Peptides against a protein of PDB entry 4Z5W. Designs and how they scored, part 197

Target 1, 305 residues: chain A of PDB entry 4Z5W
Amino acid sequence: IPDVFLELNKLWYFSAQSNLFNGEMPRSLSNSRSISLLSLRNNTLSGQIYLNCSAMTNLTSLDLASNSFSGSIPSNLPNCLRLKTINFAKIKFIAQIPESFKNFQSLTSLSFSNSSIQNISSALEILQHCQNLKTLVLTLNFQKEELPSVPSLQFKNLKVLIIASCQLRGTVPQWLSNSPSLQLLDLSWNQLSGTIPPWLGSLNSLFYLDLSNNTFIGEIPHSLTSLQSLVSKENAVEEPSPDFPFFKKKNTNAGGLQYNQPSSFPPMIDLSYNSLNGSIWPEFGDLRQLHVLNLKNNNLSGNIP

## One batch from the design tools (peptide; made by RFdiffusion4, then SolubleMPNN)

Design b2_p27_1_s3 (from b2_p27_1, 18 letters changed)
Fold by OpenDDE base, seed 2:
Structure b2_p27_1_s3 (fold): chain B 305 residues (1-305), chain A 27 residues (1-27)
Amino acid sequence: as target 1 above (305 residues)
Amino acid sequence: MVELTGSYLTTVESDEELEKRKEELLK
């Protein structure tokens, strides 16, 4: 990419995604005062990520996913006072979340999916201080770590939490009950154990629940038949979606589905591939908005209602 | 090997999809 962005003083949106760009990000781009939306995803860019936050005063969205960047996570990003959305998926950092992210008050959406992030306890302890954080994606990190259950953790404004395919140990953490605005929870493809907690049914905005491919035992909580978002069409206020898309990755070579907004996900309860027992509650028939109920590969018995 | 059929959510395309797009750009 040429170093010519100083002359482009009116450039608001720069998208160069899915090209063959290599080398380092141009210095003039890292100092652009005009750019609000920057996407360089799916290239072969290298070097250390550096942004001059004192110059980049209009930066609101940053997508650098699927590049060959090296080094640490830039600790100065919280100084970009308007930066809301960050996609650092598939960048091999081999790092912990910087302590400076406690001050990242502009942050609304963060993805480190498949970025070799370490220490989930530290990551969650830091990120809970991001008061405007609504979307958090940490899929394919923290291999074989324990999901912390510390009751002091609070994500008050969290709407989307995805921590899939981490081989995480532990139970469904009680601190998630402190996120009453949660709409989407994906904890699939872990090693989570214990029972599914009844308080999940109290999350009135929860319309997408994936707990599949874990080691959960016991009965399905009856409270899941009372999930308000699945009983009635609440006008989910379309809050501004993250500037990055979501992908439903299948373990089979079948092409992934792209979802541009969380609201585009089909309402779903997936509890498949666990060790759940007991009956299927007839009251699942009350969930008139539910599109997908997946209970396969469990120890369930009785009649199908 | 029990093929665990399932899906999970990410914010990046699969490696196969990324390589396919790269190949399409090189044609």
Scores: peptide ipSAE 0.400, ipTM 0.790, DockQ to the pose 0.827
Fold by OpenDDE base, seed 5:
Structure b2_p27_1_s3 (fold): chain B 305 residues (1-305), chain A 27 residues (1-27)
Amino acid sequence: as target 1 above (305 residues)
Amino acid sequence: MVELTGSYLTTVESDEELEKRKEELLK
């Protein structure tokens, strides 16, 4: 990428995703006063990520995912006072989330999916201070760590939480009950154990629940049959979606489905590949908005309602 | 061997899709 962005003083949107760009980000780009949306996703860019936040006063969205950047996560990003969306997926940081992210008040959407992030306890402890955080994606990190169950963790405005395929140990954390606006929860492909907590059914906005491929035991909570978002057509509040797409990755090399908005996901309860027992509640028939109910590969018994 | 046909969510394309796109760009 040429170092010419100083001359482009009116450039508001720069999207150069899915190209073959290599080398470092040009210095003029890292100092651009005009750029609001920057996407360099899916290139071969290298070097350390550096953004001059004092200069980049208009930066609102940053997508650098799937690049060959090295070094640390930029600790100065919270100084970018208008920065809302960050996609750093598939960048091999081998790092912890910077402590400075406690001050990241502008942050609304963050993805570190498959970025070799370490220390989930520290990550969640830091990120809970981001009061405007609505979307958090931490898939394919924290290998074999324990999902913290500290009741003091609070994500009050969280709508989308994805922490899949981390081989995490522990239980469904009670601190999630403090997120009443939660719409999408994916904790699939972990080593979570215990029972599925009944308070999940009290999350009235929850329309997508994936707890598949864990080691959950006990009965399916009856409270899941009363999930309000699945009983009634709540007018899907057109919530501002993050500026990055979601992908449903199958464990089989079959192409994933792209979802541009969380609201485009089919309403789903996936509890497959666990050790759940008991009956299927007939009251699942009350979930008139439910598109997918996946209960396969459990120890369920009785009559199918 | 029960094929685990599970899926999970991420914010990047699969490695296979990324390689396919690279191959398409190199053609």
Scores: peptide ipSAE 0.402, ipTM 0.794, DockQ to the pose 0.819
Fold by OpenDDE base, seed 4:
Structure b2_p27_1_s3 (fold): chain B 305 residues (1-305), chain A 27 residues (1-27)
Amino acid sequence: as target 1 above (305 residues)
Amino acid sequence: MVELTGSYLTTVESDEELEKRKEELLK
């Protein structure tokens, strides 16, 4: 990428995703006063990520995912006072989330999916201070760590939480009950154990629940049959979606589905590949908005309602 | 009902999809 962005003083949106760009980010780009949306996703860019937040006063969205960047997560990003959306997926950081992110008040959407992030406890302790954080994606990190259950953790405005395929141990954390606006929860492909907690059914906005491929035991909580978002259409709050898309990785060679907004996900309860027992509640029939109910590969018995 | 079994969510394309796109770009 040429170092000419100083000349482009009116450039508001720069998208160069899915190209073959290599080398480092140009210094002029890292100092652009005009750029609001920057996407360099899916290139071969290298070096350290550096953004001059004092210069980049208009930066609102940053997508650097799937690049060959190295080094630490830029600790100065909270100084980018308008920066809302960050996609750092598939950047091999091998790092912890910087403590400076406690002050990241502008942050609304963050993805570190498959970025070799370490220390989930520290990550969540830091990120809980991001009062405007609505979307958090941490898939394919924290390998074999324990999902913290510290009751003091609080994500008040969290709407989308995805921490899949981390081989995480522990239980469904009680602190999630402090996120009443949660719409989407994906904790699939972990080693989570215990029972599925009944308080999940109290999350009135929860329309997408994936707890598949864990080690959950016990009965399916009856409270899941009363998820209000799945009973009635009224709660489809079209809220600001992240500027980055979501991808559903299928284990089948069939191409992944792209979802531009969380609201575009089919309403789903996936509890497959666990050790759940008991019956399927007939009251699942009350979930008129439910598109997918996946209960396969469990120890369920009785009649199918 | 499309049984999307054995899936999880990410914010990046699969490696296979990314490689296919790279191959397409190099063609």
Scores: peptide ipSAE 0.384, ipTM 0.780, DockQ to the pose 0.494
Fold by OpenDDE base, seed 1:
Structure b2_p27_1_s3 (fold): chain B 305 residues (1-305), chain A 27 residues (1-27)
Amino acid sequence: as target 1 above (305 residues)
Amino acid sequence: MVELTGSYLTTVESDEELEKRKEELLK
């Protein structure tokens, strides 16, 4: 990428994703006063990520995912006072979330999917201070760590939480009950144990629940048959989506599905590949908005309702 | 061997899809 962004003083949107760009990010780009939306996703850019937040005063969205950047997560990003969306997926940081992110009040959407992030306890402790955080994606990190269950953790405005494929141990954390606006929860492909807590059914906005491929035991909570977002369409709050797309990765080599908005996900309860027992509640029939109910590969018994 | 047919959500394409796109860009 040429170092010519100083001349482009009216450039507010720069998207050069899915190209063959290599080398470092141009210095003039890292100092651009005009750019609001920057996407360089899926290139071969390298070096340390550096953004001059004092210069980049209009920066609102940053997508650097799937690049060959190295080094630490830029600790100065909270100084980009308008920065709302960050996609750092598939950047190999081998790092913890910077402590400075406690002050990241502009942050609304964050993805570190497959970014070699370490210490989930510290990450969640830090990120809970981001009062405007609505979307958090931490898939493919924290390998074999324990999902913290500290009740004091609070993500009040969280709508989308994805922490899949981390081989995390622990239970469904009670602190999630403090996220009443949660719409999408994916904790699939972990080693989570215990019972599925009944309070999950009190999350009135929850329309997508994936707890598949864990070690959950006990009965399916009857409260899941009363999820309001799945009973009635009127409770579906359409909210602004992150500036980055989501992908449903299948464990089979079959192509992934792209979802541009969380609202485009089919309403789903996936509890497959656990050790759940008891019956399938007939009251699942009350979930008129539910598109996918996946209960396969459990120890369920009785009659299919 | 129970083929664990499962899916999870990410914010990037699969490596296979990314490589396919790179190959398409190079043709």
Scores: peptide ipSAE 0.404, ipTM 0.795, DockQ to the pose 0.857

Design b2_p27_1_s4 (from b2_p27_1, 16 letters changed)
Fold by OpenDDE base, seed 2:
Structure b2_p27_1_s4 (fold): chain B 305 residues (1-305), chain A 27 residues (1-27)
Amino acid sequence: as target 1 above (305 residues)
Amino acid sequence: SVVLTGSFLTTVPSDEELKALREKLLE
C-alpha cells in the first residue's frame, strides 16, 4: 500500500479488503486524522500493528483480520477514544490480552477469532471492565484451557458471546446469568461438561443457543421451552451490529454462510452431539419463532412430540 | 470416523474461501 494518505485529509472510509497487498501498513495511514472506518481484511500485510491514536481521532472501526501481522497486540488502542469495533481474527499473535484493555470504554465489538490468544481467565478478567462491550468473539483460541466460572465476572451489556472450538473444559459459567441482554451464545465444539443450567431459560432475549459438540449430561432444562424471544416476536431493538460479518464455519469443506448482522441469524437451539438424556418436552411447540431445533446424537428417549 | 457435521461461528471465512477470494483477482 503506498504512503499517500497524508494528502487524503477528507478520507472517511478506506476498504481495501481481499487484495494482494503486502509489506507494512503505511505510516501516513497510521496517522490519518480523517479515517473513521479502516478495513484491510484478507491481505498479506506484515510487521507490527501500530496506530497513532493521538492522530487517528476519528477512527471508529478497524478490520485487520486475515493478515500476516506479527508481534504484540497494540496496548495503546484504548487511547483511540472513538474506536468501537475491532476485528483481529486470524492474526497469529501468540499473546495474552493487554492489561490496558481494562480502560477500553469505547469498545463495543471485539473479535480475536483464531488469533493464537492465550489465558482465557486473564482475557475475561480484563474485558469485563469494557462497560460498552456488546459483542465478544474468541473462537479458535485458548486450546484445552478451562472456561472460568468465577462469580465475580460481569458482562452486563453483553449481547453476543462466541467462544467456539477452543477445546475448553469446565461447565456453563454462572457469571453469564449476569448478562440479561444476551441474544446469542455459541459455546460449541468444546469439552464442556455437567448439566445445562436452568437459568439459561431466564435469558429473555436469547434467540440463538449453540451448545453442540460438548460433553453435557442430564435432561434438557424445561425452562428452555419458555424463552420469551422464541415464544413471541419481541421488537428486537435493532442494536448497532458490529462492522464485521459473522461466518458459520462447517466442519466439512462445504462453503460457510455469511451473516452481516446478529439479527440475520435464524432463531436456533442446537444441543446436538452431547450425552443428554430424558424426553423432548412437548412445550417446545410453544416456541413459535424457533427455526432450528437440533437435538441429534444424544441419549434422548420417549416420544417425539 | 464419526463425521461430525457440526458448525460454529467465526468472523472470517474458511481458508479455502479466503484463497478463492484472492484467486478471483487474478482472473
Scores: peptide ipSAE 0.392, ipTM 0.796, DockQ to the pose 0.772
Fold by OpenDDE base, seed 3:
Structure b2_p27_1_s4 (fold): chain B 305 residues (1-305), chain A 27 residues (1-27)
Amino acid sequence: as target 1 above (305 residues)
Amino acid sequence: SVVLTGSFLTTVPSDEELKALREKLLE
């Protein structure tokens, strides 16, 4: 990318996704005062990510996903006082989340999906201080770590939590009960064990639950039949979605589905590929908004209601 | 082989989709 962005002093939106750009990010771009939305996703950009946050006073959205960037996560990003959304998916950092992210009050949506992030305990301890954090995606990180169950963790404004395909050990963490606004939870493709906790049914905004491909045991909590968002069509407040799309990655080479907004997900409960026992509750019939109920590959018994 | 037909959520396309998006620029 040429170093010409000094002349583009009115450039508000720059999207150069899915091109063949190589080399480093140009210094004039990293110092742009005008850019609000920057997306360079799916290129071959390299070097260290550096943004001059004192110059980039209008930066609100940053998508650098699927590039060949190296080095540390930029610890100065919290100084970008308007930066709300960050997609750093598929960048091989091999790093922990910087301690400076405790001060990241502008942050609303963060993805590190498949970014070789380490230490999930430190990551969650840091990110809980981001009071405006609504969307957190940590899929394909923390390989074989333990999902912390520390009750002191608080994500009060969290709406979307995705920590899939990490081979995480542990249980469904009790600290999620402190997230009453949670709408979407994906903890699929882990090594999570124990029972599915009944308090999940108290998350009245939860319309998408994926706990598939774990080692859960016991009965399905009856409280899941009373998920308010699945009983009644609440007007999902059209909150501003993350500026980055979601993708449903299949474990097969079949093309994924793209979802531009969390509200575009079909209302779903997926508990498939566990060791759950007992009956299917007939009260699942009360979930009039539910599109997908997937209970396959369990030890369930009795009658199908 | 039990083809685990499971899926999970991420914020990037598959490697094949990312490749196909780049190959379309060379046509």
Scores: peptide ipSAE 0.410, ipTM 0.803, DockQ to the pose 0.778
Fold by OpenDDE base, seed 5:
Structure b2_p27_1_s4 (fold): chain B 305 residues (1-305), chain A 27 residues (1-27)
Amino acid sequence: as target 1 above (305 residues)
Amino acid sequence: SVVLTGSFLTTVPSDEELKALREKLLE
């Protein structure tokens, strides 16, 4: 990418996704006063990520996903006072979340999916201070760590939580009950154990629940048959979606589905590939908005209602 | 072997899809 961005003093949007750009990010781009949205996703960019936040006063969205960047996560990103959305997926940091992210009040959407992030306890402890955080994606990190169950963790404004395929141990964390606005939860492809907690059915905005491929035991909580978002068509307030799409990664080489907005997800309960027992509750018939109920590969018994 | 046909969410395409995108850019 040429170092010409000093001349582009009116550049608001720069998207150069899915190209063959290599080398470092141009210094003039890292100092752009005008740029609001920067996307360099799916390139071969290298070096350290550096942004001059004192210069980049208009930066609102940053997508650097699927690049060959190295080094630390930029600790100065919280100084980008308008920065709301960050996609750092598939950047191999081999790092912890910087402590400075406690001050990241502008942050609304964060993805570190498959970014070799370490220490989930520290990450969640830091990120809970991001009071405006609505979307958090931490898929494919924290290999074999324990999902912290510390009840003091508070994500008050969290709407989308995805921590899939981390081989995480532990249980469904009680601190999620402090997120009453949660719409989407994906904790699939972990080593989570225990019972599915009944308080999940109290998350009235929860329309997408994936707990598949874990080691959950016991009965399906009857409270899941009363998930209000699945009983009645609440007008899903079109909340500002993150500036990055979501992808449903299948374990088969079959093409993934792209979802541009969380509202585009089919209403779903996936509890498949667990050790759940008991019956399928007839009251699942009350979930008139439910599109997908996946209970396969469990120890369920009785009649199918 | 029961092929686990499970899926999970992320914010990037699969490595295979990213590879296929790069291969198409080289054609």
Scores: peptide ipSAE 0.404, ipTM 0.805, DockQ to the pose 0.807
Fold by OpenDDE base, seed 4:
Structure b2_p27_1_s4 (fold): chain B 305 residues (1-305), chain A 27 residues (1-27)
Amino acid sequence: as target 1 above (305 residues)
Amino acid sequence: SVVLTGSFLTTVPSDEELKALREKLLE
């Protein structure tokens, strides 16, 4: 990418995604006062990520996903006082989340999906201080770590939590009950154990639940039949979606589904590939908004309602 | 081996899709 952004003093949006750009991010771009939206996703950019947050006063969205950047996560990003959305997916950091992110009050949406992030306990302890954090994607990190169940963790404004395919151990963490605005939970493809907690059914905004491919035991909580968002249409608050799309990775060669907004996900309960027992509750029939109920590959018995 | 048919959410396409996107740029 040429170092010409000093001349582009009115450039508000720069999208150069899915190109063949290589080398480092140009210094003039890292110092742009005008850029609000920066997307360089799916290139071959390298070096360290550096942003001059004192210069980049208009930066609101940063998508650097699927690049060959190296080094640490930029600890100065919280100094970008308007930065709301960060997509650092598929950047091989091999790092922990910087402690400076405790001060990241502008942050609303963060993805580190497949970014070799380590220490989930530290990550969650840091990120709980991000009071405006609504979307958190940590898929394909923290390999074989334990999902912390520390009751002091609080994500009050969290709407989307995706921590899939981490081989995480532990149980469904009680601290998630402190996230009453949670709309989407994906903890699939882990090694989570224990029972599915009944308090999940108290998450009145939860319309998408994926707990598939874990080691959950016991009965399906009857409270899941009372998920208010799946009973009635009314509460789909169109909140500002993150400036990055979501992708449903299927294990089949069928192309991934792209979802531009969390609201575009089909209402779903996926509890497949666990060790759940007991019956299917007839009251799942009350979930009139439910599009997908997946209970396959469990130890369920009785009649199908 | 039971091919566990599952899906999970990410914020990037699959590696195959990313490759295909790059290959289309070289055409």
Scores: peptide ipSAE 0.391, ipTM 0.789, DockQ to the pose 0.815

Design b2_p27_2_s1
Fold by OpenDDE base, seed 3:
Structure b2_p27_2_s1 (fold): chain B 305 residues (1-305), chain A 27 residues (1-27)
Amino acid sequence: as target 1 above (305 residues)
Amino acid sequence: PILTSLSLEEIQKKKEEEKKKLEEELK
């Protein structure tokens, strides 16, 4: 990419996605005062990510996903006072989240999907201080770590939490009960154990639950049959979605599904591929908004309602 | 099925590019 962005003093949106750009990010781009939305995803850009946050006063969205950047996560990003959305998916950092992210009050949406992030305990302890954080995607990180269950963790405004395919150990963490606005929870493809906690059914906004491909035992909590968002048509307030899409990788060679917003996900309960026992509750019939109920490959018994 | 912010097309394209680069380095 040429170093010509100093002349582009009115450039508000720059998208150069899915090209063959190599080398470092241009220094003039890292100092742009006009850019609000920057996307360089799916290129071969390299070097360390550097943004001059004192110059980039209009930066609101940053997508650098699927590049060949290296080094540490930029610790100065919290100084970008308007930066709301960050997609760093498939950047191989091999790093922990910087302590400076405790001060990242503008942060609303963060993805590190497959970014070689380490230390989930430190990551969650830091990110809980991001009071405006609504969307957190940490899929394909923290390999074989333990999901912390520390009750003091608080994500008050969290709406979307995706921590899939980390081989995480532990249980469904009690601290998630402190997130009453949670709409989407995906903890699939881990090594989580214990019982599914009844307090999940108290998350009135929860319309998408994926706990599939774990080692959960015991009965399905009856409280899941009373999930308010699945009983009634809540007027889904069109909340500001992250500027990055979600992708559901299907196990079949059929193309992945793209979801531009969390509201585009079908209402779902997936508890498949566990060791759950007992009956299917007839009261699942009260979940009139439910599109997908997946209970396959468990130890369930009794009548199908 | 795994939820990510990564497209399958991006994952596949990058594997093909890495394969081509390896085939060029072996010449």
Scores: peptide ipSAE 0.201, ipTM 0.661, DockQ to the pose 0.275
Fold by OpenDDE base, seed 5:
Structure b2_p27_2_s1 (fold): chain B 305 residues (1-305), chain A 27 residues (1-27)
Amino acid sequence: as target 1 above (305 residues)
Amino acid sequence: PILTSLSLEEIQKKKEEEKKKLEEELK
C-alpha cells in the first residue's frame, strides 16, 4: 500500500480487504486524520500494528483481521476516542489483552477470533470495564484454560458473547447472569462441565443459545422453556450490529453462513453433543419463535412431546 | 456450530494458497 494518505485528507472510508497487500501499514495511513472506517482484512500485511490515535481522531471502525501482523496488541487503542469496532481476528498475537483496555470506553464491538490470545481471566477482568461493550468474540483462543466463574465480573451491556472452540474448562459462568441484555451466547466446542444453570432461562433477550459439544450433565433446565424472546416476538431489539459480520462455520466442508446482524441468526437452542439426561419438556412447545431446537447426541429419554 | 468473525473468503483464500504451495512443491 503506498504512503500517500497524507494527501487524501478527505478520505473517510478505506476498504482494501481481500487483496494481496504485503508489507507494513503505511505511516500516512496510521496518521490519517480523516479516516473513520478502515478495513485491511484478509491481506498479507506484516509488522507491528501501530496507530497514532492522537492523529486518527475520526477512526470509528478498524478491521485488520486475517493479516500477518506480529507483536503486541496496540496498547494505545483506547486513546482512539471514537473507536467503536475492532476486528483483530486471525492475527497471531500470542499475547494478553492490554491493561489499557480497561479505559476503552468507546469500544462497542471486539473480535479476537483465532488470534492466539492468552489468559481469559485477565481478558475478562479487563474487558468488563468497557461499559459500552456489546459484542465480544473470543473464539479459538485461550486453549485449555479455565473459564472464570468469578461472580464479580460484570458485562452489563453485553448482547453477544462468543467464546467457542477454546477447549475451556469450567462451568457456565455465574457472572453471565449480570448480563440481562444478552441476546446471543455461544460457548460451543469447549470442555465445559456441570449442569446447565436454571438462571440462563431468566435472560429474557436470549434468542440464540449454543452450548453444544461440551460435557454438560443433568437435566435440561425447565426455565429454558420460558425464554421470553422465544415465546413472544416483542423483544426483537433492532440494534446497530458490529461493522464485522459473523460466520457460522459447520465442522463439515459445507459453506459457512454469513450473518451481518445478530438478529439475522435463527432463534436457536443447541444443546447437542453433551451428556444431558431426563426428558424433553413439553413446554418447549411454548417457544413459538424458536426455529432450531437441537438436542441430539445426549442421554435424553422418555417421550418426545 | 462455531461462530467467528472470520469470513468464508478468508478460509477459501488460505485453501487456495495451500493448494498453490503444494502444486509448486510437486513441480
Scores: peptide ipSAE 0.175, ipTM 0.646, DockQ to the pose 0.297
Fold by OpenDDE base, seed 1:
Structure b2_p27_2_s1 (fold): chain B 305 residues (1-305), chain A 27 residues (1-27)
Amino acid sequence: as target 1 above (305 residues)
Amino acid sequence: PILTSLSLEEIQKKKEEEKKKLEEELK
């Protein structure tokens, strides 16, 4: 990418995604005062990510996903006072979330999908301080770590939480009950154990639940038949989507279906590939908005209602 | 299914890039 962004003093939107750009990010781009939205995703850009947040005062969205950047997560990003959305997916950091992210009050949407992030406990302890954080995607990180169950963790405004395919141990954490605005929860493809907690059915905005491919035991909590978002249409909260799309993949190596908004996901309960027992509750018939109920590969018995 | 912020194209490109790097390291 040429170092010409000083001359482009009115450039508000720069999208150069899915090209063949290599080398480092131009210094003039890292110092652009005009750019609000920067997308360089799916290139071969290298070096360290550096943004001069004191210069980049208009930066609201940053998509650097799927580049060959190296080094640490830029600890100065919280100084980009208008920065709302960050996509750092598939950048191999091999790092922890910086402590400075406790101060990241502008942050609304964050993805580190497949970014070799370490220490989930520290990551969640830090990110809970991001009071405006609505979307958190941490898929394919934290390999074989334990999902913290510390009741003091609080994500008050969280709407989308995706921590899939991390081989995480532990149970469904009680601190998620402190996220009453949660719409989408994906904890699939982990090593989570214990029972599915009944309080999940109290999340009145939860329309998409994926707990598949874990080691959950016991009965399906009857409270899931009372998920208000799946009973009534009135809870279709159209909310501002992150500036990055979601992708639903069949596996880690497959391509995904693109979803531009969380609301574009079909209403779903997926509890497949666990060790759940007991019957299928007939009251699942009350979930008139439910599109997908997946209970396959469990130890369920009795009649199919 | 696995939810991510990673496109199909991004996964394929990096596999091709990793394959090219391996092929270059083997020469």
Scores: peptide ipSAE 0.216, ipTM 0.670, DockQ to the pose 0.263
Fold by OpenDDE base, seed 4:
Structure b2_p27_2_s1 (fold): chain B 305 residues (1-305), chain A 27 residues (1-27)
Amino acid sequence: as target 1 above (305 residues)
Amino acid sequence: PILTSLSLEEIQKKKEEEKKKLEEELK
C-alpha cells in the first residue's frame, strides 16, 4: 500500500480487504486524521500494528483481521477516543490483552478470533472495565486454560459472547448472570463440565445458546423453556451490530453463512454432544420463536414431547 | 458449528497453507 494518505485529507472510509497487499501499513495511513472506517482485512500485511491515536481522531472502526502482523497488541488503542469496533481475528499475537484496555470506554465490539491470545483470566478482568462492550469474540484462543468463575466479573452491557473452540476447562461461569442483556452465548467446543445452570433461563434477551461439544452432565434446566426472547417477539431490540460480520460454518464441506447482525442468527438452543440426561421438557413447545433445538448425542431418555 | 469473525474463505486458505506446510515438512 503506498504512503500517500497524507494527501487524502477527506478520506472517511478505506476498505482494501481481500487483496494481495504485503509489507507494512503505511505511516501516513496510521496518522490519518480523516479516516473513520479502516479495513485492511484478508491481506498479507506484516510488521507491528501501530496507530497514532493522537492523529487518528476520527477512527471508529478498525479491521486488520487475517493479516501477517506480528508483535504485541497495540496498547495505545484506548487513546483512539472514538474507536468502537476492532477486528483482530487471525493475527498471531501470542500475547495477553494489554492492561490499558481497562480504559477503553469507546470499545463496543472486539474480536480476537484465532489470534493466539493467552490468559483468559487477565483478558476478562481487563475487558470487564470496558463499560460499552457489547460484542466480545474470543474463539480459538486460550487453549486448555480454565474459564474463570470469579463472581466479581461483570459485563453489564454484554450482548454477544463467543468463546468457542478454546478447549477451556471449568463450568458455565456465574458472572454471566450479571449480563442481563446477553442475546448470544457460544461456549461450544470446549471442555466445560458440571451442570448447565438454571440462571441461564433468566437471561430474557438470550435467543441463541450454543453449549455443544462440551462435557456437561445432569438434566437440561427447565428454566430454558421460559426464555422470554424465544417465547415472544417483543424483545427483538434492534441494536447496533459490530462493523465486522460473523461466520457460522454449517457443515465441514459447506460454505458458512455470513451473519451481518446478531439478530440475523436463527433463534437456537444447541446442547448437542454432551452427557446430559433426563427428559426433554414438553414446555420446549412454548418456545414459539425457536428455530433450532439440537439435543443430539446426549444421554437423554423418556418420551419425545 | 463454530462462530467466528473469520470468513470461511480465510479459514480454508489457512487449512490449505497448513496442509502445504505439512507436505513440505514431510519432504
Scores: peptide ipSAE 0.184, ipTM 0.634, DockQ to the pose 0.243; fails the geometry check

